Peptides against a protein of PDB entry 8HF1. Designs and how they scored, part 55

Target 1, 320 residues: chain A of PDB entry 8HF1
Amino acid sequence: NVMLYATKPTEVMVSFPHQEQVLTVTRLISAEIEKFYVSLDLMNIGVQPIRRSKSLQCLRDPSKKSFVKQLFNDFLYQMKEYGIYAASIAIISLIVEFDIKRRQAETLSVKLMHRTALTLCEKIRHLLVQKLQDMTYDDDDDNVNTEEVIMNFSTPKVQRFLMSLKVSFADKDPKDICCLVFVERRYTCKCIYGLLLNYIQSTPELRNVLTPQFMVGRNNISPDFESVLERKWQKSAIQQFRDGNANLMICSSVLEEGIDVQACNHVFILDPVKTFNMYVQSKGRARTTEAKFVLFTADKEREKTIQQIYQYRKAHNDIA

## One batch from the design tools (peptide; made by RFdiffusion4, then SolubleMPNN)

Design b2_p13_3_s1 (from b2_p13_3, 6 letters changed)
Fold by OpenDDE base, seed 4:
Structure b2_p13_3_s1 (fold): chain B 320 residues (1-320), chain A 13 residues (1-13)
Amino acid sequence: as target 1 above (320 residues)
Amino acid sequence: AEIEPLKEIELEL
């Protein structure tokens, strides 16, 4: 047993200004979603036949309204936490999901509910894209995927994250990079992945350096509910990262102790570290001698974050 | 064991 002396990674905290960018467009979108919730509550979709699947005590809201509200609440969270540019990518995932649910609807009333949700998503998409275009002075270049547009319409947290990637990885050999990015929520993985693809493509110093992938953690929902497609994607993404065909992996869960991922030289924690287990397990992936463990904090939460990290370090040193 | 100070970085835009 070679005790791999897990070299303790260098822990880095990046501060960012707390800007509540109250853009008029974000207020308009929030108000349209709230109006939609009132309309949704008034919709009579009938009693759905309770499929007695024995194992799901998760009462699928027999109305399926709760699931619709969850997706819009997840979108509102992404718009707030990551910005308008990230929201423009996130809304596409809602459009795809509501179109699937509309096609799978067993009743006309449920079909209409998902159609109404889809119509709202298209309106939101238009409002977001229009706002991204307002910075393009050239009426002829519909390309909202520039470094400038991405940076200007991202939250300070995302701006500092993208800058940290640029500073850390500009003009490096792709083989020398093994990077993990941890996010709190499952849906954020796809959103940040899409944002990173566009950012890397718009940033010459990163185009041939970073190859991102995303992994959605195992649902606490029985593996029987994971689509065959999602399971295939997850296996393929992990394999690409193991083979070095991808050098940046976005994850929503701490890779459970059983996901053998290579020793990483960079671990970014994009969202707040909420638990000691998340701290230990995410930090424990940064195993190279020069490994960096980078966390992001709002200036107003800086002191609280420092104290929390010191408590976690102490607790980790008392167990290790 | 002394807790090593957390390295802080401010990235300027």
Scores: peptide ipSAE 0.330, ipTM 0.824, DockQ to the pose 0.784
Fold by OpenDDE base, seed 3:
Structure b2_p13_3_s1 (fold): chain B 320 residues (1-320), chain A 13 residues (1-13)
Amino acid sequence: as target 1 above (320 residues)
Amino acid sequence: AEIEPLKEIELEL
């Protein structure tokens, strides 16, 4: 009995310089969001109609204000972690969400709150696009989606990720590629998906090679509030990846929740591996003979990252 | 079992 030693994936660590991109535009955007939070706290949105829970207590629903703050906090995180180019895509998702919430508003005060948030998002979008145009000779909005603009307005982590994709997949057969990209936050999946669509379209060596999709994790707070559209999108994206119509999948914790995805030849971890479970579940998807498991680390966190991965390897070998 | 070292790659821009 030749025990088929399960071929362990090759683990690769890519280092990147720790640069805090403190641009004037990012400081201005952060200050405008902080001013908006002060204004939002002063807004009287009234008593919200009770969702039909049996308890007669009129819960003043801070949830509508807290949700607005959550979306802007997630945007600020994406701008810091992925850069201005990724932020220009992320802000469109906020615009769409606040316009939906504005139209669905049951009260004039809630409608006004979402309208004020939407007006701020349009101002932020304009500031971001104007900054992307500072490198283009032509005032045409379509010219901001070049490989050069994407690279120059991305963080060192995102730059090294995009270079790793180009080096790994340039001029390859799309059928030979099964790639996963793990991110920490659900909203990052859609942001990095939009960035990759534009990058692949601007990069001739990848345009006919990579077809990306994304999967968003289930909302832990209420699976019942996942829109029928989000569930249909997830099911369609998984099916396209199984059928080989997509060969790169961006995902958060979705694959930890037991979504059956095929064995992949590449797994990229774009965000830091924070848990042993994340390490085992993500690495466990790299199951082909020549599979690669690629991590990204800032130079300052290199030694700590190496030690953490060796601890996870030891713990995994003690359970196996 | 010796823990195999991580392969490190520096990608230059």
Scores: peptide ipSAE 0.339, ipTM 0.825, DockQ to the pose 0.801
Fold by OpenDDE base, seed 1:
Structure b2_p13_3_s1 (fold): chain B 320 residues (1-320), chain A 13 residues (1-13)
Amino acid sequence: as target 1 above (320 residues)
Amino acid sequence: AEIEPLKEIELEL
């Protein structure tokens, strides 16, 4: 029972302003995705052969259209929650997935569907990159990866997260850092990882201090969907974090089953804590002396967040 | 046991 001897971490709440301003580019992208959904619904892709893949997902989406919509909905979520810079990284993951699905397409109609989705992703990527370049005098793709561009095109939540990293870890010994970053969604892990790589490279005080990795939670629904590559990546990333070759790990909240991640001195919760289990599990990783457990809240949700954390603390103390 | 208040931090840009 690992509960008994954990030093209670210092719980910190970082507030951020609620940004209501939707940029013109994000509206355009959302409108292009909605137009694509209308076109996608009109596509006759036929009855997909029910491959007896033991995977419940092949049974759930006989049209393969819902999966396409899910990826774009996840992208729209990331663009909204993390900003345009994060979206420019997130769209690359969609491009890769749709290109794989296009190559693996069993029918011309499915191939065309994934090709159309891919074409939209390339258009979205161009719109995002062009918007990032509006702040750069040079059309060089490397110039969009500056600290300034990352900060300006990130949501207030992500800005406060990056600032919290800089304040917490600037010029520290890498050995003294064991940091977890919890995010809600699987795709966010890779997106925030890419953002952090670029941010760390552009931030001298962090360049030789933070070495990020990411871990995607197992989809509870089927271990069979995890590519051999993803499983190898996860094992390698976890091992690097255990060996101290990585000192910051981005994790999805679905760390429920059995990945014993080390006791950390910093735990960041980038997304809202939605469940008591998530609170206990994530907080339970902050076990070192002087460990910090950092939450982010919009100012408008501050009171609700405080009340929820106090309820979780009470419930945790009643079980301990 | 009194629930210790959350430490609040506002980071200004």
Scores: peptide ipSAE 0.335, ipTM 0.827, DockQ to the pose 0.793
Fold by OpenDDE base, seed 2:
Structure b2_p13_3_s1 (fold): chain B 320 residues (1-320), chain A 13 residues (1-13)
Amino acid sequence: as target 1 above (320 residues)
Amino acid sequence: AEIEPLKEIELEL
């Protein structure tokens, strides 16, 4: 029981300026997604054959349209919370997902729906890449993955996170590092993983120091073929982290699912701590003598964050 | 037990 072990990690709060990155490109992308939602609502995907329901009632599967909207809503969240650079990586995940769904489509109407979503993702990708290139005078794709481009097109939160990694881990022995990074959303794990790969590669002080992996919660809702591949990948990622072949693990709510991760010396909470359980479970992974538990807060939310953490500390001490 | 204050760090860019 993680709550019973008196882990006394050093709790650190990193402040960042509240800057709403209102770029013209982000407004354009949001407007294109909104137009797409109107178009999507007008699409007749027909009646989908329910293979597994005992009821031969051919329901319109609103879940297929809902899933498409969920992916774009998660993308919009990632673009807002992590910035344009992170969004350029996040959109690739949507492209892959919609291409899989397009290929798996049993009906022409569903195939067309996923194709239309894919076409929008390619347009969004082009807009994002073009905006990244506008700061790099070179047309080469390699030039968009520099430390400078990553930093300039990341939100203040992500900038402070990357700086915190650089300050914490520059020129350290990889064996002495066991780092967890907690994010709220499942899809954020992969986005931040891709961002970290590029950042670590572009940062000489980190390239041979940090080896990131990610893990996403098991969505028990769809036992589809995707769930087997994801389960295999999760097992491999966890094993690499246990074996020390990876020393930084990006996690969503996976700790709530009972995935046992080793004791870590660094725990970063990239997204706001929304629950007492998340606080206790994430903090409970920082178990080494010099363990650090690092939170990020906007300056505007600083006082509220401090008060919330003190409430969680009090509640934890009252149970321990 | 004194609630140890959160260590605050401002990282300048």
Scores: peptide ipSAE 0.322, ipTM 0.819, DockQ to the pose 0.777

Design b2_p13_3_s2 (from b2_p13_3, 5 letters changed)
Fold by OpenDDE base, seed 3:
Structure b2_p13_3_s2 (fold): chain B 320 residues (1-320), chain A 13 residues (1-13)
Amino acid sequence: as target 1 above (320 residues)
Amino acid sequence: SEIEPLKEIELEL
């Protein structure tokens, strides 16, 4: 009996400098969102129509205001964790969502609330794009989607991630690549997907090598609120990755929920590994010969990250 | 079983 020694993936830790780049534009955007929250709290959106489900007469649906605040809080998180370039992609998703909610509004007060949120998103988009253009010396090249602009307006974590992709995949055969990228938040999947599309298109060594897709986790609150469009997109994206039409997949917790994805040769963890389950499930996808499992850590958190990974390795060996 | 050390990489920009 040849014991097939399960080839353990090579675990790699990439360090990055901890830089809190507090730009003037980031402070201005944060202050405009805080002013908007004060105005939003003062808005009377009236009595919400009772959804046809159970008897609780919650006359005020705090959920509509809460949802608006959640989207802006997720945007502020993405701007802080991934940088101004990623924020310029993230704000487009808020614009699309608030325009849909504005059109679907059953009352004039709710329509006005979503219109005010949309106007703020358009102002934020303009401030972000203007800041990305400040580095283009040529007045004629409105193209903010260059490798240089993406790198300069990304956080050190995102810079090291993009460099790790370039070093790992430059001029390789697309068929030899099966890559997963794990992120913590659902909204980050689409933001990093948009950033990667622009980066791959601007990088000659990657444009014919990497074909990205993204998959977002199910909303824990209710599968009934997932749009038919989102469910169709998830099925199409996973099928393209199985068929080899896509070779890089950006995922949140989706792979933890038992979606069967093929064995991969590269797994990148872009956000900190917060749970033992996340460590085991993400590492468990790196199953090919010579598979790599790549982590990113700030220099200040290096020792804590190493200790946490050794604790997870010990706990995994005690269960196996 | 000795815990194999993590491979560390510093990528310079």
Scores: peptide ipSAE 0.331, ipTM 0.832, DockQ to the pose 0.802
Fold by OpenDDE base, seed 4:
Structure b2_p13_3_s2 (fold): chain B 320 residues (1-320), chain A 13 residues (1-13)
Amino acid sequence: as target 1 above (320 residues)
Amino acid sequence: SEIEPLKEIELEL
């Protein structure tokens, strides 16, 4: 029962300027994805044999087109919410997924569909990497993974998150850190993990301090669709965090009522708190006496966020 | 119980 041990963590709200980075590259990428959707809708892939998987509810779109659109929509979300640097990492996950689906294709038409999606991902990757390189004045250093490049090509939210990590954890003992980072979407966990690896490696004060891991919640999709590899990796990541071999965990779900995660001293909510349950359960992981619960808000949403937090605090105090 | 004010932080770049 996470509710019974309500240590009152210090709640902190970090504001960031609402800056829509209207980069020409982001508009170009969005337009290329929209053109691809028109082409995808015109593709005749035939009727796929519905494998009668027992769980009727997640009907994989028999066209498999919906899944392709979902991955690109999740990419567009990550590019908008986290910036073009995060997008350069996110696109690699799409490349891997579409290559797997291309190899697993039962028909030539489905194979061609995934190949076309993969070709678009490679074009997007090139456009993103080229834009990251345009700030490196030194033609010779292809290294787009500097602190400066990461910061300049991240959204104000991500910039404030990275700064909050640096201020909180610079030159600390790794054993004294137990940090959770909550994100809304499953694919964001891996994207922010890759960004944090590069940021920590580029930031001397954090290199030997923070060891990140990520965990994606159990798919509401039947455990039969989780690869044996993904399940093994999730178990390993949780175990590393329990053993203190990792001290920062990125997760997309409030750890369901069965993942015993140790009491954390820091909880970061990178994305907006949408539900009272998410608020209570995420806050309930910050259980040390000096625990911090950190929220991020755009300046334009500041008042709305404050009112929502006060409503959640009141509702929590009325139940406790 | 009085609702403790939310601590606000502005981080300068």
Scores: peptide ipSAE 0.329, ipTM 0.831, DockQ to the pose 0.824
Fold by OpenDDE base, seed 2:
Structure b2_p13_3_s2 (fold): chain B 320 residues (1-320), chain A 13 residues (1-13)
Amino acid sequence: as target 1 above (320 residues)
Amino acid sequence: SEIEPLKEIELEL
């Protein structure tokens, strides 16, 4: 078994305080999204022609409404798990996606649905940006992207992640760094990528050290034009990471799908390790000498996390 | 084989 000859990475657990950022702005945003869902359910988007079905039966495409809800649910998750700064980046991705869908809309009713979603995203963006600006006393967009603003408006998990990056990589040679960051959700890759770009730019010790890239899971469900752009992006991102033009890669479950990435010296698991396969595959990327495998846990979940990792270690040793 | 304990780190802000 090739895994038996791999240097065992040092497993590190970073604890963080369990703080729910119960900001008034997050409650307002959640309530606006809930109101939007009620309105969305009442929207008659009509019957959509199914271009690929041999059935000329126009079905109501619930997938278009479900997709809109999925994006906002993923946004709400990102806001909760990563904080309002990450949410300000995440909302831009929704704006771009809804604008694309609005432009691609074949019917006026679908166009209006995506326009309404886009209008809500702009309102959410303004609420988030306003809240970020409330600390900076400056109207300049550049002033919301400081290390201080990023840290203050990030969840304790993200704060500890950013600190772990700073401690691990400050003033290092970028050639000596091969870092993976695993996240659970596809859309989190882009959100954390945007956050890291701003953090690295605002952090002198990291700006010439870390070059992030992200890899998004293949959505096999829609082979539409988006899938070609995503495939091109993934190929480019992987190549940049292989060539050393990027030294930090944010990944979702894509590496579970057999994308071969080089041996890394750092693997960060930003989200909880939910499966044995995720544990083995992510840990199996930390294959260099002195490789580190870093987990994050809330203090309340510390014991549960430790027990889960010990179970996974045992199960891995029983297979090896 | 003793399961090596996880190295725990608390990062203070």
Scores: peptide ipSAE 0.327, ipTM 0.827, DockQ to the pose 0.788
Fold by OpenDDE base, seed 5:
Structure b2_p13_3_s2 (fold): chain B 320 residues (1-320), chain A 13 residues (1-13)
Amino acid sequence: as target 1 above (320 residues)
Amino acid sequence: SEIEPLKEIELEL
């Protein structure tokens, strides 16, 4: 019975100022989405015949309107939580999804609905890119991907996360890094991945040091929504991280399902820890002797976060 | 076992 004293990771809390970025562009985008919802509610897409397929498709809104609203609500959340730079990446994922749905539409009315959503996404993309270009002297799309533009158009939380990566990993050997980044939402994984690719490429001290990858956990709600491509991507991403071809993995809270990833030396929790299970499972990935478990908190929520972590530590010590 | 305090870091821009 070798009680391997699992070396408890060093728990670190990074504070950030609660700044509501009141940008005119974010208000305009929100108003355009709300106007689109009014138009969407007036669209007659017909009652789609309930195909008696025993698949979870019977639980889909026959209108498909709820799914369109969900994607825009998830975009609005990402714009608020991560900033307008992250939103410029997130909107591309909506464009891709609505273009796929437009091509797969069985009816003219459903095709028109997805076309209208796509047209709104292109307008939103233009408004975001134009706002990023306000800090650049050159109209080249590549000039919006500088460290300065990324930092200035990110929320204080994302700024502190990027600074924490730079301080932690600048000029290190890539082999000494095994990093996990936890986010709450599935769509955030790809958004933060795109942001990190651009940030690493614009930051010389992180070039050839950090190789990011992302994974989205299994969609238990609808395995039929997971494309064969998404499942192949997920398996490839996990394998690249196991083989050391990627040293930073962005994942949603789906490690609750026992995804077997190697022992990590860094675990970042970018979004609030909402459950004891998420705390134990994410912390349990920081298994090296010098492992760090890093949390981010707004200053206004600092005391609440500290008390919550102490309660989770106590509960974990009582069961271990 | 005493609960060790969280290490706090303030990163300035």
Scores: peptide ipSAE 0.332, ipTM 0.832, DockQ to the pose 0.795

Design b2_p13_3_s3 (from b2_p13_3, 7 letters changed)
Fold by OpenDDE base, seed 5:
Structure b2_p13_3_s3 (fold): chain B 320 residues (1-320), chain A 13 residues (1-13)
Amino acid sequence: as target 1 above (320 residues)
Amino acid sequence: AKIEPLKEIELEL
């Protein structure tokens, strides 16, 4: 048995300053969402009869209010973790989802609930776009997608991630690049994908070098919530990455056992590594001889992150 | 096996 010593990837930690961007606009948006939750709790949408189907449908809040709150809470998290620019992309996904649910509403009360959520999302979108335009002299929506605007309205973590991509991939052959980007949350995949499309288009050194795709892990909570369209899209995105039509894949940490992705030369972990399993699975994708495994950490969490990685390395060496 | 130290990078803006 020749134990092919799989060449261990070079592990790199990128530090970033812990800056809470105290923007007045983020406080205003949070306060508008909180006011909306008070209004939402007062809405009488009727008790939907619990249909006795023994299926995972019994976990649906019959009010559908919990789902509306979850989407806004996920948006608030993205605005905090990735910045205002990422939030301007994330809000579009909420608009699309609430408009679909408004059209699919079986009752006038449920239709009104999704309409009020949609109206709030349009107000939030306007506040975000107006704030991005404060740095642009021209009122055209295209001017908010510059490298400068993206960098200035991104968190220090996202700034260091974008800089790491530019330094790593500027003027390289697209064929020599196989990159994975891991994020914690499902909705973050699409948000960071939209941000990267705009950043790559605004950055000449990355234009025609990086072709991003995103993949959302299977929703273990209910296969019935995955639209047939989402499953088809995921299959297409994986195939494009296998065929080399995409060279950067953004994926949620729900790379469960069974997404056969090719050996990559770069793996970026944008969000904190919370579990040993996530560490082993993500690191195990960096399988080339010169592969890099890149972590991002706030300066405040640096020592704790180093200790966790050393514990995970020890545990991995004791099992392998 | 000696645990190799993490390579640290500070990117300045």
Scores: peptide ipSAE 0.325, ipTM 0.828, DockQ to the pose 0.797
Fold by OpenDDE base, seed 4:
Structure b2_p13_3_s3 (fold): chain B 320 residues (1-320), chain A 13 residues (1-13)
Amino acid sequence: as target 1 above (320 residues)
Amino acid sequence: AKIEPLKEIELEL
């Protein structure tokens, strides 16, 4: 047993200004979703047949309304935490999901509910894309996927994250990079993945350097509810990262102790570290001698974040 | 063990 002396990574905190960018478009979108919730509560979709699946005490809301509200609440969170550009990508995932649910609807009332949700998503998409285009002075270039547009319509947190990637990885050899990016929520992995693809493609010094992938953690929902497609994607993404065909992996869960991921030289924590276990397990993936563990904090939460990290360091040194 | 100070970075836009 070679005790791999896990070299303690260099811990770095990047501060960002707390800007509540109250854009008129974000207020309009929030108000349209709230109006939709009132309409949704008034919809009579009938009693869904309770499929007695023995194992799901998760009462699928027999109305399926809770799931619709969850997806829009997840979208509102992404728009707030990551910005309008990330929201323009996130809304596409809602469109796809509501179209699938509309096609799978067993009743006309449920089909209509998902159609109404889909119509709202298309309206939101139009409002977001129009706002991204308002910065393109050239009426002829519909390309909202420039470095400038991505940066200007991202939150300060996302701006500092993208800059940290650029500074860390510009013109480096792809083989020398093994990067993890941790996010709090499952749906954020796909959104940040789409944002990174566009950012890397718009940034010449990163185009041939970073190859991103995303991994969605195992649902606490029984593996029986994971689509065969999601399981295949997860296995393929992990394998690409192991084989070095991808050098940046976005994850929503700390890779449970059983996911053998190679030693990383960079670990980014994009969202707040909420637990000691998340701190230890995410930091424990940065195992090279020059490994960096980077966290992001709003200026207003800087002191609280520093104190929390020092508490976690102390607790880790008392166990290790 | 002395807790090493957290390295802070401000990235300018």
Scores: peptide ipSAE 0.318, ipTM 0.826, DockQ to the pose 0.787
Fold by OpenDDE base, seed 1:
Structure b2_p13_3_s3 (fold): chain B 320 residues (1-320), chain A 13 residues (1-13)
Amino acid sequence: as target 1 above (320 residues)
Amino acid sequence: AKIEPLKEIELEL
């Protein structure tokens, strides 16, 4: 029972301004995705052979169209929640997935569907990169990965997260750092990992201090969907974090099952805490002396967040 | 036990 001896971490709430300003590029991208959904709905891809893949997912989407829409919806979420810079990284994951699915396509119609999705992703990537370059005098792709570009094209939440990392870890000994970053969605782990790599490399005070890794939670629905590559990556990432070769781990909230991550001195919750279990599990990782548990809230949601955390604290104390 | 208030931090850019 891991509950008894955890030093209570210091709980910190970082506020950020609610930004309603939708950039023209994000509106254009959203409109292109919506046009694509209309075209996708009109595509006759035929009845997909029900491969008796033991995987419930092949049973859930006989059209394979819902999966395509899910990926674009996840991308739109990331663009909204994390900003254009994060979206430029997130779109690469879609490109990779659609290229794999295009190559694995059993029918010409499915191949065409994934090709059309891929073409849209390349268009979106170009629009995002072009927008990042608007702040750079040089058309060099390396110039879009500066601290300034990352900060300017990140949401206020991500800006405050990056600032919190800089303030917390600038010029510290890497050995004194054991940091977890919790995000809600699987795809966000890789996106925030890529963002952090570029941010750390562009930030001298962090370059030799933070070594990030990411871990994708197991999809509860089937361990069979986890590619051998993803499982190897997860094992390697966890081992590097245990060995101290990585000192910052990005995790999806779906860490429910059994991955014993070591006691950390810093836990960041980048996305809203939606459940009591998420609160207890994530907070329960901040176990070292002087451990910090950092939450992010929009100013408009501040009171609601405070009330929710007090309810969770009460409920946790009533069970302890 | 009194629930200790959350420490609030505003980080300015």
Scores: peptide ipSAE 0.324, ipTM 0.827, DockQ to the pose 0.795
Fold by OpenDDE base, seed 2:
Structure b2_p13_3_s3 (fold): chain B 320 residues (1-320), chain A 13 residues (1-13)
Amino acid sequence: as target 1 above (320 residues)
Amino acid sequence: AKIEPLKEIELEL
């Protein structure tokens, strides 16, 4: 029981300026997604054959349209919370997902729906990549993955996170590092993983120091073929982290699902701590003598964050 | 128990 062990990590709060990145490109992308939602609502995907329900009632599967909207809503969240650079990586995940769903489509109408979503993702990708290139003066795809481009097109939160990694881990022995990074959303794990790969590669002080992996919560809702591949990948990622072949692990709510991760010396909470359980469980992973538990807060939310953490500390001490 | 204050860090860019 993680709550019973008196873990006394050093709790650190990193402040960042509240800057809403209101770029013309982000507004354009949001407007294109909204137009797509109107189009999607007008699409007749027909009645889908329910393969597994005992009821031969051919229901319109609103879940297929809902899933498409969920992916774009998660993308919009990632673009807002992590920036344009992170969004350029996040959109690739949508492209892959919609291409899989397009290929798996049993009906022409569903195939067309996923194709239309895919076409929008390619347009969004082009808009994002073009905006990244506008600063590099170079048409080479490799030039968009520099430390400078990553930093300039990341939100202040992500900038402070990357700086915190650089300050914490520059020129350290990889064996001495056991780092967890907690994010709220499942899809954010993969987005931040891709961002970290590129950042680490572009940062000489980190390229041979940090080896990231990610893990996403098991969505028990769809036992589909995707769930087997994801389960295999999760096992491999966890094993690499246990074996020390990876020393930074990006996690969503996976700790709530009972995935046992080793004791870490660094725990970063990239997203706001919304629950007492998340606080206790994530903090409970920072178990080494010099363990650090690092939170990020906007300056505007600083006082509220401090008060919330003190409430969680009090509640934890009253149970321990 | 003394609630130790959160260590605050401002990282300048």
Scores: peptide ipSAE 0.316, ipTM 0.819, DockQ to the pose 0.778

